# Peptides against a protein of PDB entry 6PSE: the designs that were tried, part 40

Target 1, 78 residues: chain A of PDB entry 6PSE
Amino acid sequence: PSEEEEYARLVMEAQPEWLRAEVKRLSHELAETTREKIQAAEYGLAVLEEKHQLKLQFEELEVDYEAIRSEMEQLKEA

## One batch from the design tools (peptide; aimed at target 1 A41 G44)

Design b2_p26_1_s1 (made by RFdiffusion4, then SolubleMPNN; from b2_p26_1, 10 letters changed)
Fold by OpenDDE base, seed 5:
Structure b2_p26_1_s1 (fold): chain B 78 residues (1-78), chain C 78 residues (1-78), chain A 26 residues (1-26)
Amino acid sequence: as target 1 above (78 residues)
Amino acid sequence: as target 1 above (78 residues)
Amino acid sequence: PVAAALAKLPRPPADEAFLRKILAEA
């Protein structure tokens, strides 16, 4: 049987004391996992904002670069 | 009492059938939250990589820009 | 102008270690 089936059997045959302990364990893990999920989402959002700002700076520099490049090319072709 | 204290009392006084249902509920929520946490982490890392690549492109463009700017400045001052 | 842009570069990816830890432990 799969681990899931074995766990299901354990839960089905368990005494109330074990079940209460399992509820406590799962509640704790859920709380921790939830906090980590939220933190990961917050980090992802912050990085997205930083990437966006960097992209704007890159585009500004690209405009300046193309302006100078074009001017230099025109001077060389004259 | 706090919601946590009330929940703790509910778990303490609950019948095995309710406890088994609660284990099932918490297991399901934990699995979903875990998947979401992993997805958030994967997405965050992808954005970090994109930001890093963009930073490299920015630095390369800056080098090219300064080279052309310096050449242009030298020509104008001559 | 370029130097000013560099001064506003994104902070180090201090968050990367946390995200990688999540995936490593998953």
Scores: peptide ipSAE 0.419, ipTM 0.827, DockQ to the pose 0.110
OpenDDE base, seeds 1, 2, 3, 4: peptide ipSAE 0.416, 0.415, 0.418, 0.418; ipTM 0.827, 0.827, 0.826, 0.828

Design b2_p26_1_s2 (made by RFdiffusion4, then SolubleMPNN; from b2_p26_1, 8 letters changed)
Fold by OpenDDE base, seed 5:
Structure b2_p26_1_s2 (fold): chain B 78 residues (1-78), chain C 78 residues (1-78), chain A 26 residues (1-26)
Amino acid sequence: as target 1 above (78 residues)
Amino acid sequence: as target 1 above (78 residues)
Amino acid sequence: PVAARLARLPRPPADEAFLKRILAEA
């Protein structure tokens, strides 16, 4: 039997005390996992915003650079 | 009583059938939340890497820009 | 103009470590 089938059988045959302990365990893990999920999501969004701002700054600098590069190129050709 | 205390009481007084159902519910939610947490982490790391690469590109462009700007400034002063 | 631009510093490595831990423990 698969681990899932074995676990299912365990749950079916378990005594109330074990089941209560399992509920407690799962509740704890769910709470922690939920917290971590939220934290990961918040981090991802923050980094995304920072990346976006950096992209805007990069594009501004690129415009300035191309302007000066073009002017310099024209001076060299003269 | 708090919701947590009420839930704890419910678990303590629950019949095996309810407990088994609760284990199933929590297991399902944990599995989904875990998947979502993993996805959030993968996304966050991907964006972080992209931001890092963009930062490097920005810094490289800054160096090139300052070089040309300095040369242009010298030409104007001459 | 370049010097006036303030790019936000990358987030602390602890944040990255957190995400990597999540994936490592998955």
Scores: peptide ipSAE 0.398, ipTM 0.835, DockQ to the pose 0.125
OpenDDE base, seeds 1, 2, 3, 4: peptide ipSAE 0.394, 0.396, 0.397, 0.397; ipTM 0.834, 0.835, 0.835, 0.835; seed 4 fails the geometry check

Design b2_p26_1_s3 (made by RFdiffusion4, then SolubleMPNN; from b2_p26_1, 9 letters changed)
Fold by OpenDDE base, seed 4:
Structure b2_p26_1_s3 (fold): chain B 78 residues (1-78), chain C 78 residues (1-78), chain A 26 residues (1-26)
Amino acid sequence: as target 1 above (78 residues)
Amino acid sequence: as target 1 above (78 residues)
Amino acid sequence: PVAARLAELPGPPATEEDLRRILAEA
């Protein structure tokens, strides 16, 4: 039997006191896991924003670079 | 009483059948939340890597830009 | 709804180390 099946059997055969304790345990773990998930998501969004800002800066620099490159080429050919 | 206190009372007064169902529910939610947490972490690290690569590209372009800018300035002042 | 959810944030965002830890423990 899988661990899941064994756990299911434990739950089915458990006394109310154990079940209440298990509910408490799972609730705690869920709360903590949820907190971590949210914090991880916040980090991802922050980095995404940073990347986006960097992308904009990069694109601006590309435009400036091409402008100077073009001007330079024209000057060299004149 | 807070929602937490009310929930705690429900758990204390609940019948075994409800408790088993609650364990099942919480287990399911925990599994899903855990998966989501992991996915959030993976995403965050992926974006971080993308940002890092973009930063490297940006810095390379800055070097190239400054080179052309400097050359251009020298040509204009000559 | 997004603003409401943001107001309920449990704390500061995770760090890179936090994410690495999450994945290491998974």
Scores: peptide ipSAE 0.407, ipTM 0.845, DockQ to the pose 0.341
OpenDDE base, seeds 1, 2, 3, 5: peptide ipSAE 0.405, 0.407, 0.377, 0.407; ipTM 0.844, 0.845, 0.839, 0.845; seed 3 fails the geometry check

Design b2_p26_1_s4 (made by RFdiffusion4, then SolubleMPNN; from b2_p26_1, 10 letters changed)
Fold by OpenDDE base, seed 4:
Structure b2_p26_1_s4 (fold): chain B 78 residues (1-78), chain C 78 residues (1-78), chain A 26 residues (1-26)
Amino acid sequence: as target 1 above (78 residues)
Amino acid sequence: as target 1 above (78 residues)
Amino acid sequence: PVAARLARLPRPPATEEDLKAILAEA
């Protein structure tokens, strides 16, 4: 039997007092997990924004680099 | 009374059949929320790693840029 | 060659929209 099946049997055979406690436990875990999910999403969005800004800076630097490289190549050929 | 207090009263007054159904519902929601949390965390981690790699590449480009800039400056001064 | 190195960066497994969707369903 799987752990899930064993848990299901436990729930079916449990007394009301245990069931109330289990509802309380699960409610608490759900609330915490929900908070953690939100925090993870917020963090991910923040990092995405930072990465986007960094990418823009990288692209700007790449343009500047190629400009100088091209100018230097022209100077050396003259 | 808060919604939380009302829910707490409902749980306390509920029959075992309702409690078992509520455990099942909460277990399902917890499983789904957990999956979403893990997914969000994986996304955040992946973006963080990408940002780190981008930062390293940016720093390498900065070094190359300064090298060419310096060489160009020297050539123009000669 | 610089662009080629940038192209080696992996794509994020999720977009900003994916993360916003997670927040929206919360």
Scores: peptide ipSAE 0.226, ipTM 0.805, DockQ to the pose 0.099
OpenDDE base, seeds 1, 2, 3, 5: peptide ipSAE 0.211, 0.202, 0.199, 0.201; ipTM 0.808, 0.809, 0.806, 0.803; seed 1 fails the geometry check

Design b2_p26_2_s1 (made by RFdiffusion4, then SolubleMPNN; its pose is not in this set)
Fold by OpenDDE base, seed 1:
Structure b2_p26_2_s1 (fold): chain B 78 residues (1-78), chain C 78 residues (1-78), chain A 26 residues (1-26)
Amino acid sequence: as target 1 above (78 residues)
Amino acid sequence: as target 1 above (78 residues)
Amino acid sequence: SELEEKFKELIREGRRRLAELEARLA
């Protein structure tokens, strides 16, 4: 039998005391996993904000660069 | 009674059939939450990689900008 | 952005659910 089948059988044959303990165990694990999910999302959001700020800075520099490039090109052509 | 107290009482007084259903529900929610955690982490990693590439491009542009700025300044002074 | 909103949703929903779970486990 697969591990899944074995677990399913365990749940099916379990006494209420075991089932209550399993509810508690799963609730704890769910809480921990939920915390980890939140942390992952918070980290992702932070990095996304940093990337956005960097992109704005990059775009500003591109504008400045093109301005100087254009001015220099004009000076070379005149 | 609070919702927490009501839930606790429900778990305590529940029949095996309800408890098995709750185990199943919590297991399902755990699986979903785990998937969401993993997905959030993967998205965060992708954004981090994008930010890193953008940073490299920004640094390269800074070098190019300073080169042109310096050349322009020299031309204006000569 | 869509991803930004997704992260925000995960945080908001997660915090709510976590509070519920922690209350039950306390």
Scores: peptide ipSAE 0.712, ipTM 0.904, DockQ to the pose 0.923
OpenDDE base, seeds 2, 3, 4, 5: peptide ipSAE 0.712, 0.711, 0.711, 0.712; ipTM 0.905, 0.904, 0.904, 0.904

Design b2_p26_2_s2 (made by RFdiffusion4, then SolubleMPNN; its pose is not in this set)
Fold by OpenDDE base, seed 5:
Structure b2_p26_2_s2 (fold): chain B 78 residues (1-78), chain C 78 residues (1-78), chain A 26 residues (1-26)
Amino acid sequence: as target 1 above (78 residues)
Amino acid sequence: as target 1 above (78 residues)
Amino acid sequence: SELRERFERLIAEGRERLAELEARLA
């Protein structure tokens, strides 16, 4: 039998004491996983903000670059 | 009584049928939360890669900008 | 952005659920 089938059988045949312990175990694991999910999302959000700020800086530099490039072109053509 | 106290009492006094259902519910929630955690991490990684690529482009533009700025400065001083 | 909203949702829902779980486990 697969581990899944064995676990299912265990749950079906388990006494209340085991089931209560399993509820507690799963609750702990769920809490930990939830914490990790939050952390992953917070990190993602932070990086997203950083990327956005970098994009704004990049666009500003592009404007400045084009301004100088245009001025240089005019000077070289004169 | 608080919801916490009520839940604790419920777990303590619950019949096996309720406990099995709770195990199933928590297992399902754990699976979903795990999926969300993984997905959040994957999205975060993708954004990080995008930011990195943008950073490289930004640095390249900075080099080009400084080159033109320097050339412009030389032309204006001459 | 959609991604921002997703992250914010995950954080908000996660924090709420985590608080509930931690309260039960305390």
Scores: peptide ipSAE 0.724, ipTM 0.909, DockQ to the pose 0.927
OpenDDE base, seeds 1, 2, 3, 4: peptide ipSAE 0.723, 0.723, 0.723, 0.723; ipTM 0.908, 0.909, 0.909, 0.909

Design b2_p26_2_s3 (made by RFdiffusion4, then SolubleMPNN; its pose is not in this set)
Fold by OpenDDE base, seed 4:
Structure b2_p26_2_s3 (fold): chain B 78 residues (1-78), chain C 78 residues (1-78), chain A 26 residues (1-26)
Amino acid sequence: as target 1 above (78 residues)
Amino acid sequence: as target 1 above (78 residues)
Amino acid sequence: SELEKYFEELIREGKERLAELEERLA
């Protein structure tokens, strides 16, 4: 039998005391996994913000660069 | 009674059928939360990679900008 | 952005559910 089938059988045949312990165990694992999900999303959001700020800085630098490049090109052609 | 106290009492007084259903519910929620965690991490990684590429482009532009700025400054001082 | 909203919703829903679970496990 698969691990899933074995677990399903265990749950079906288990006494209330085991089931209560399993509810508690699963609740703990769910809490931990939920914390990890929140953390992953928070990190993703932080990186998005950083990327956005970097993009704005990049676009500003592009404007400044093109201005100087154009001025330099005009001087070279004169 | 608080929701915590009510839930605790429910778990303690519950019949095996209710406990089995709760185990199944929590197992299902754990699986879903795990999938969400993984997906969030994957999206975060993708954004991180995009940010890194943007940073490299920004640094390259900074080098080019400083080169032209310096050349322009030299011309103005001459 | 849509991805920003996605992360924000995960955080909001996650924190709500986590609070419920932590209360039960206290």
Scores: peptide ipSAE 0.725, ipTM 0.906, DockQ to the pose 0.925
OpenDDE base, seeds 1, 2, 3, 5: peptide ipSAE 0.725, 0.725, 0.724, 0.725; ipTM 0.906, 0.906, 0.906, 0.906

Design b2_p26_2_s4 (made by RFdiffusion4, then SolubleMPNN; failed a check: too like the target's own chain; its pose is not in this set)
Amino acid sequence: SELEEYFKRLIEEGKKRLAELEARLA

Design b2_p26_3 (made by RFdiffusion4)
Pose (drawn by RFdiffusion4):
Structure b2_p26_3 (pose): chain A 78 residues (1-78), chain B 68 residues (1-68), chain P 26 residues (1-26)
Amino acid sequence: as target 1 above (78 residues)
Amino acid sequence: LVMEAQPEWLRAEVKRLSHELAETTREKIQAAEYGLAVLEEKHQLKLQFEELEVDYEAIRSEMEQLKE
Amino acid sequence: SEWLLEEIEKLPPDLKTLYLEQLERE
C-alpha cells in the first residue's frame, strides 16, 4: 500500500484522539507555510521594485550617453 | 444527545486543512520561483548597467581630451 | 504605483492574484 492509501485509511478509521492531533498538526503546518508564502510574496515585490529602480537609473544613463555622443560626432567636423 | 458521534467533523477538518496546506505550498513555491527569476533578470540588467557606465566614462574622457 | 500594477498584470493568473492580494495588504 502506498503512503497515500495508508494515510487515507488512517483518517477514515483512526480514533478521535488521533484525528484531533492531526487537525492540530496540520494547523501548525498551514500557519507556518502561510507565513513563508507571505514572505516570499513580499520578497518578490521588493526585488521587483529594485529591478524597476535599476531600469530607470539605466535609461537615465542612456540619455546622458547619447547627449555626449551626439556632441562628439558633431565635433568630428573639426 | 450524542452528537458526540462526531469524528466525521474532525475527518472533514483534516481533509480541509490538508488541501489548504497543499495550495498554500504551491503558492509559496510559485512565489519563490518568481522571486528567483526577478533576481536573475536584475543580475543581467546590473551587468548591462555597469557596461554602460564604463562606456560612458570612456567617451566622457575621450571628449574632454578634446582640448584646445 | 501604476507601473507596479502594470507589472503585476503581466503575471500569470495564479501569481497575479497572489501579488495583488499581497499589495492590498500593504

Design b2_p26_3_s1 (made by RFdiffusion4, then SolubleMPNN; from b2_p26_3, 12 letters changed)
Fold by OpenDDE base, seed 5:
Structure b2_p26_3_s1 (fold): chain B 78 residues (1-78), chain C 78 residues (1-78), chain A 26 residues (1-26)
Amino acid sequence: as target 1 above (78 residues)
Amino acid sequence: as target 1 above (78 residues)
Amino acid sequence: SAALEAEIAKLPPALKRLFRETLARL
């Protein structure tokens, strides 16, 4: 039997005490996993914003660089 | 009573049939939340790597920009 | 990536573990 089938059998045959313990365990794991998910999402959004700001700075620098590069190229051609 | 206290009471007083249903519900939610957590983490890592690559490109451009800026400044002072 | 690991190291403990586990799985 698969682990899933074995677990299903365990749940079906379990005594109330085991079931209560399992509810408690699962509730705890769900709460932790939920917090971790939210935290990961918040972090991802923060990094995305930082990346966006960096991209804006990069694009601004590219404009300035191309301006100087072009001026320098013209001076070298003269 | 708090919702947590009410839930705890419900679990303590519940019949096996309810407990089995609750285990099933929580298992399902945990599985979904776990998948979502993993997905959020994968996304966060991807964005973090992209930000890092962009930062490297930015730093490289800064070096090139400062080189040209310095050369141009020297030419203007002469 | 060593750089990526350095950034992960700055994360809160729970998130640090999550990202390390995620990287190990990928």
Scores: peptide ipSAE 0.382, ipTM 0.850, DockQ to the pose 0.940
OpenDDE base, seeds 1, 2, 3, 4: peptide ipSAE 0.374, 0.355, 0.354, 0.380; ipTM 0.848, 0.842, 0.842, 0.849

Design b2_p26_3_s2 (made by RFdiffusion4, then SolubleMPNN; from b2_p26_3, 11 letters changed)
Fold by OpenDDE base, seed 2:
Structure b2_p26_3_s2 (fold): chain B 78 residues (1-78), chain C 78 residues (1-78), chain A 26 residues (1-26)
Amino acid sequence: as target 1 above (78 residues)
Amino acid sequence: as target 1 above (78 residues)
Amino acid sequence: REALLEEIATLPPALRRLLLETLARR
């Protein structure tokens, strides 16, 4: 029997006291897991924003680099 | 009475049939929320890795930029 | 990858654990 089947049997045979405790336990775990999910999502968003800012900086540097490269090329050809 | 208190009363007064159904419901929600949490974490990690790679590229470009800038400075001074 | 781990290390405990577990599953 799988753990899931065993758990299902336990739930079916359980007394109200156990069931109430299980509801409480599951509610607690759900709340914790939900908080963790939200935290992970917030982190992901923050990192995404950081990456975006870095990308903008990178693109700006690329422009500057190409400008200098081009100028240097001109100086060498002259 | 808060919703939490009302829910608590409902759980305390509930019949086994309702409690079993509630355990099932909460188990399902917990499973879903857990999957979502994992997914959010995976996304966050992926974005973090992308940001890291971008940072390395940026740093490499900075080195190249400084090299050209320095060379150009030398050419102008000569 | 060390830089990645260092960044993860700066995170709150729960999130840090979550990401490390995520990394370990890969």
Scores: peptide ipSAE 0.390, ipTM 0.851, DockQ to the pose 0.906
OpenDDE base, seeds 1, 3, 4, 5: peptide ipSAE 0.388, 0.384, 0.389, 0.389; ipTM 0.851, 0.850, 0.851, 0.851

Design b2_p26_3_s3 (made by RFdiffusion4, then SolubleMPNN; from b2_p26_3, 11 letters changed)
Fold by OpenDDE base, seed 5:
Structure b2_p26_3_s3 (fold): chain B 78 residues (1-78), chain C 78 residues (1-78), chain A 26 residues (1-26)
Amino acid sequence: as target 1 above (78 residues)
Amino acid sequence: as target 1 above (78 residues)
Amino acid sequence: SAALLAEIDKLPPALKKLFLETLASL
């Protein structure tokens, strides 16, 4: 049987004490996993904002660079 | 009692059929939350890499900009 | 990326572990 089928069989044949322990285990893992998910999401949002600000700075610098480059090109061609 | 204490009491007093259903519910939620956690982490890594690449591009442009700016300044002062 | 790993290393322990595990699974 697959691991899933074997686990399902264990759950179906288990005594209440085992089932209570399994509920406790799963509840703990769910809480931890949920916390980790939220932390990852918060970090992702922060980095996304930083990237956005950096993009704005980059675009401003591109404008300034192209202005000087164009001016320099015009001077060299004259 | 707190919600946690009430839940704990329910688990302790529950019949096997309820406990099996709870294991199934928690297993499903854990699987979904785990998937979401991984997706959040993958997204965060992608954005972090994008930010890094953008930072490199920005620094390269800064070097080029300062080179042209300095050349232009020297020409204007001569 | 060495730079990416350096940034991950600056993260809180739990998040660091998550990102390293995720990266290893890709």
Scores: peptide ipSAE 0.380, ipTM 0.846, DockQ to the pose 0.885
OpenDDE base, seeds 1, 2, 3, 4: peptide ipSAE 0.379, 0.346, 0.375, 0.372; ipTM 0.845, 0.837, 0.844, 0.845

Design b2_p26_3_s4 (made by RFdiffusion4, then SolubleMPNN; from b2_p26_3, 15 letters changed)
Fold by OpenDDE base, seed 2:
Structure b2_p26_3_s4 (fold): chain B 78 residues (1-78), chain C 78 residues (1-78), chain A 26 residues (1-26)
Amino acid sequence: as target 1 above (78 residues)
Amino acid sequence: as target 1 above (78 residues)
Amino acid sequence: MEELLREIAELPEALRRLFEETLASL
């Protein structure tokens, strides 16, 4: 049997005291995992915003660069 | 009593059938939340790498821009 | 811009570690 099947069997055969302890354990793990998920999401969003701002700056610099390049080309052709 | 205290009381007074169902519910939620946490972490890491690459590109463009600006200034002064 | 670039340079490592640790903990 898989570990999942074995665990399912254990749950079915378990006494109430074990089940209560398992509920407590799982509740705790769920709370922790949820906090970690939220934290990861928040950090991800922050990085995404930073990337977005950087992209805007990059695009602005590209425009400025093209302007100077064009001016330079014009000066060299004159 | 807080919701947490009330829930704790419910768990203490619960029948085995309810407890087994609750273990199943919590196990499912934990599995889902864990998957979501992984996905959030993977996505955040990907965005971070993208931001890093963009930063490198930005820095390269800045160097190129300064080079052209300097050349242009020299041409204008000549 | 320099300050932003520094912040961008420093924060990524901390965040990268967080994401890597998160992934490794699974």
Scores: peptide ipSAE 0.153, ipTM 0.795, DockQ to the pose 0.135
OpenDDE base, seeds 1, 3, 4, 5: peptide ipSAE 0.131, 0.142, 0.123, 0.141; ipTM 0.788, 0.791, 0.786, 0.793

Design b2_p26_4_s1 (made by RFdiffusion4, then SolubleMPNN; its pose is not in this set)
Fold by OpenDDE base, seed 3:
Structure b2_p26_4_s1 (fold): chain B 78 residues (1-78), chain C 78 residues (1-78), chain A 26 residues (1-26)
Amino acid sequence: as target 1 above (78 residues)
Amino acid sequence: as target 1 above (78 residues)
Amino acid sequence: SLFEEYLEAKRLEEEKRPLIDELLSL
C-alpha cells in the first residue's frame, strides 16, 4: 500500500488518544509552516524593496552618465 | 470561555469521528499552507535573481561612467 | 499548547496576508 493509504488506514483505525495526538502534531506543523510562509513572504518583500532602491540608483546614474556623455559630445563638436 | 478553552474542550471530549474530521481538516490546511510557502519562496527567489541582474547592470554602468569621467578629466587637464 | 500554536498561526496568517498576496501576485 502507498504511504497515503497506510496513513488513511491508521487514521481510520486509531484510538482517540492517537487522534488527539495527531491533531496536536498537525496543529504544530501548521503553525510552523505558516510562520515559515510568512518569513518567506517578508524576505521576498524586502528584496523587492531593495531592488526598487537599486533601480532608482541605476536611473540616477543613467542621468549622470548621459550628462557627461552629452558634454563630451559637445566638446568633440567644438 | 475563550475560543481556546472551547477548542481544547472539544478536542478532549470529541468522539473519534470528530477527531478524524479534524485530522483531515488540519491535513488539508497544512498541505495548502505548504504549497503557499513554497510559492512564496519561489517568487522571492525570482525577485532576488532580478535584483542580482540589475546589480550587474548597475556595476557595468558604473564602469562606463568612470571611463567617461576619467576621459573628461584628462581633457580638462590637457 | 496546541491551541496557542494554532491561534498564533492564524493570527500571523491574517496579519501578513496582504504581504503574502502581494508577493504571490508577482
Scores: peptide ipSAE 0.134, ipTM 0.782, DockQ to the pose 0.899
OpenDDE base, seeds 1, 2, 4, 5: peptide ipSAE 0.124, 0.114, 0.120, 0.117; ipTM 0.771, 0.769, 0.770, 0.769; seeds 1, 2, 4, 5 fail the geometry check

Design b2_p26_4_s2 (made by RFdiffusion4, then SolubleMPNN; its pose is not in this set)
Fold by OpenDDE base, seed 5:
Order: sequence, then C-alpha cells, then structure tokens
Structure b2_p26_4_s2 (fold): chain B 78 residues (1-78), chain C 78 residues (1-78), chain A 26 residues (1-26)
Amino acid sequence: as target 1 above (78 residues)
Amino acid sequence: as target 1 above (78 residues)
Amino acid sequence: SLFEEYLEARREAEEKRPEIEELLSL
C-alpha cells in the first residue's frame, strides 16, 4: 500500500495516546509551517519594495538620459 | 478557562473518534498551509528574478548615460 | 498583483498564527 494508505490505516487503528501525540505533532508542524509562510510572504514583499525603488531610480535615470541626449543632439546640430 | 486550556482538556479527554477527526483536520490544514508557503516562496523568487532583470537594465542604461555624458563633456570642452 | 498576493498570503498566515501558537503554548 501507499504511504498515505498505511498512514490512514495507522490512524484508524491507533490508540488514543498515539492520536493525542499525533494531534500535538501536527499542531506543531502547522504552527511552524504557518510562520514560514509568513516569512516567505514578508521576504517577497521586501523584494517588491526594493524592486519598486529600483524602478523609480531607473525612471529618474531615463529622464536624465533623455535630457542629456537631447542636449547633445542640439549641440551636434549647431 | 482559556480557549487553549479548553482545547487541551478536550484533547486529553477526547474519544478516539474525535481524535481521528482532529488528526484529519490538522493534516488537511497542514497540507493547505504547506502549499501556500510554497506558493509564497515561488512568488518571492519570481519577484527576485524581475528585480534582477530590472537591475541589469538599469546598469546598461547607466553605462549608456555615462557614455553620452562623457561625449557631451568632450563637446563642451572643445 | 504580486503585491496583493503577498499581502493576502501574509494576512491568511497572520490570522492563523495566533491561534496555532496559543495552542502550542500549553
């Protein structure tokens, strides 16, 4: 049988003491996984903020670049 | 008693049928939370890749900007 | 948006965390 089927059988045949321990184990893993999910989301948000700041800097540089390009074009046409 | 204390008591006093149902519930929530964690991590990675591409574009523009700036400086000094 | 997706993921996690952590504090 698959591991899932074996686990299901174990749960069905388990004594209350094992089941209580399993509830505790699963609760702990759920808490940890939840914290890790939050951390992953927070990290992604931080990267988004950094990306946004970089985009603003890029747009500012683009404006400055076009200004210099235009000035240089005027100088070359004179 | 607090909800946590009541829950702890419930787990301690629960019959096997309730405990099996609770194991199933927690397993389901853990699986969902795990999928959400993975999804959050994948999104974070995607944003990192986008940020990296933007950084490369920024660096390319910076090089072009410095080239034009230098050329313009030479033209103004002549 | 990716931003909204992160906020949603964070919100969902934050809603569940206190309850789970309280259960583990016993």
Scores: peptide ipSAE 0.117, ipTM 0.779, DockQ to the pose 0.103
OpenDDE base, seeds 1, 2, 3, 4: peptide ipSAE 0.106, 0.113, 0.108, 0.106; ipTM 0.777, 0.777, 0.777, 0.779; seeds 1, 2, 3, 4 fail the geometry check

Design b2_p26_4_s3 (made by RFdiffusion4, then SolubleMPNN; its pose is not in this set)
Fold by OpenDDE base, seed 1:
Structure b2_p26_4_s3 (fold): chain B 78 residues (1-78), chain C 78 residues (1-78), chain A 26 residues (1-26)
Amino acid sequence: as target 1 above (78 residues)
Amino acid sequence: as target 1 above (78 residues)
Amino acid sequence: SLFEEYLEAKREEEEKRPTIEELLAL
């Protein structure tokens, strides 16, 4: 049987004391994992914001570059 | 008592059938939360790569911009 | 949830952004 099936059997055959301990264990792991998930999400959002700011800066520079390019083209033609 | 204390009492007083159901519930939530955590991390890494590529492009544009700026300054001074 | 917010933000970012190829062509 798969590990999942074996675990399911353990749960089915377990005594209340074991089950209570397992609930406690799982609750703890869930709490920890939830915290980690939130942290991962926060990190992702931070990176996304940084990328967005960089993109804005890039677009601004692009506009400025085109402006100078155009001006320089005019100067060269005159 | 706090919700945590109340929950703890429920667990302590619970019958095996309830406990098994709770183990199942918690296991499911843990699995889902773990998946979400991993997914968040993967997305974060992807965004980091995208940001890095954007930064490279930005730096290239900066170089080009400064070159044109310098050339234009020379033209205006002449 | 924060995770859902991240997923939505990521989706919006993907919809808005130009491709790397487009950026390189500038």
Scores: peptide ipSAE 0.215, ipTM 0.776, DockQ to the pose 0.039
OpenDDE base, seeds 2, 3, 4, 5: peptide ipSAE 0.096, 0.115, 0.234, 0.144; ipTM 0.770, 0.772, 0.795, 0.779; seed 4 fails the geometry check

Design b2_p26_4_s4 (made by RFdiffusion4, then SolubleMPNN; its pose is not in this set)
Fold by OpenDDE base, seed 1:
Structure b2_p26_4_s4 (fold): chain B 78 residues (1-78), chain C 78 residues (1-78), chain A 26 residues (1-26)
Amino acid sequence: as target 1 above (78 residues)
Amino acid sequence: as target 1 above (78 residues)
Amino acid sequence: SLFEEYLEAKREEEEKRPEIEALLSL
């Protein structure tokens, strides 16, 4: 039997005391996992913001670079 | 009473059938939330890698920019 | 080009942003 089937059987055969304990356990794990999910999402957003700032800097430098490159090319062609 | 207290009372007074259903519900929610957590983490890591690549590109562009700027400055001074 | 790579990175970020934000709203 699969672990899932074994667990399902356990749940079906379990006494109320075990079931209450399992509800408590699962509730706790759900709360923790939910917190971790939110934290992961917040971290991702922070990284996105940092990346965005870097992109802006890159874009500015790209503009400046192209300007100088173009000027240099014009000077060489003259 | 708080929602938590009410829920706790419900769990204590619940019949086995309800408890089994609650275990099933919580297990499902936990699985979903776990998947979402992992997904959020993976997204964050992906963005982090992209940020790193962008940083490398930025640094390369800085080098190229300074090289051209210096060359152009030398040409103007000659 | 570096600029093209920048544009691609920007596009990818914009695609991921709503996904992450959606997770915060769950």
Scores: peptide ipSAE 0.096, ipTM 0.765, DockQ to the pose 0.055
OpenDDE base, seeds 2, 3, 4, 5: peptide ipSAE 0.095, 0.096, 0.092, 0.095; ipTM 0.764, 0.764, 0.763, 0.765; seed 2 fails the geometry check

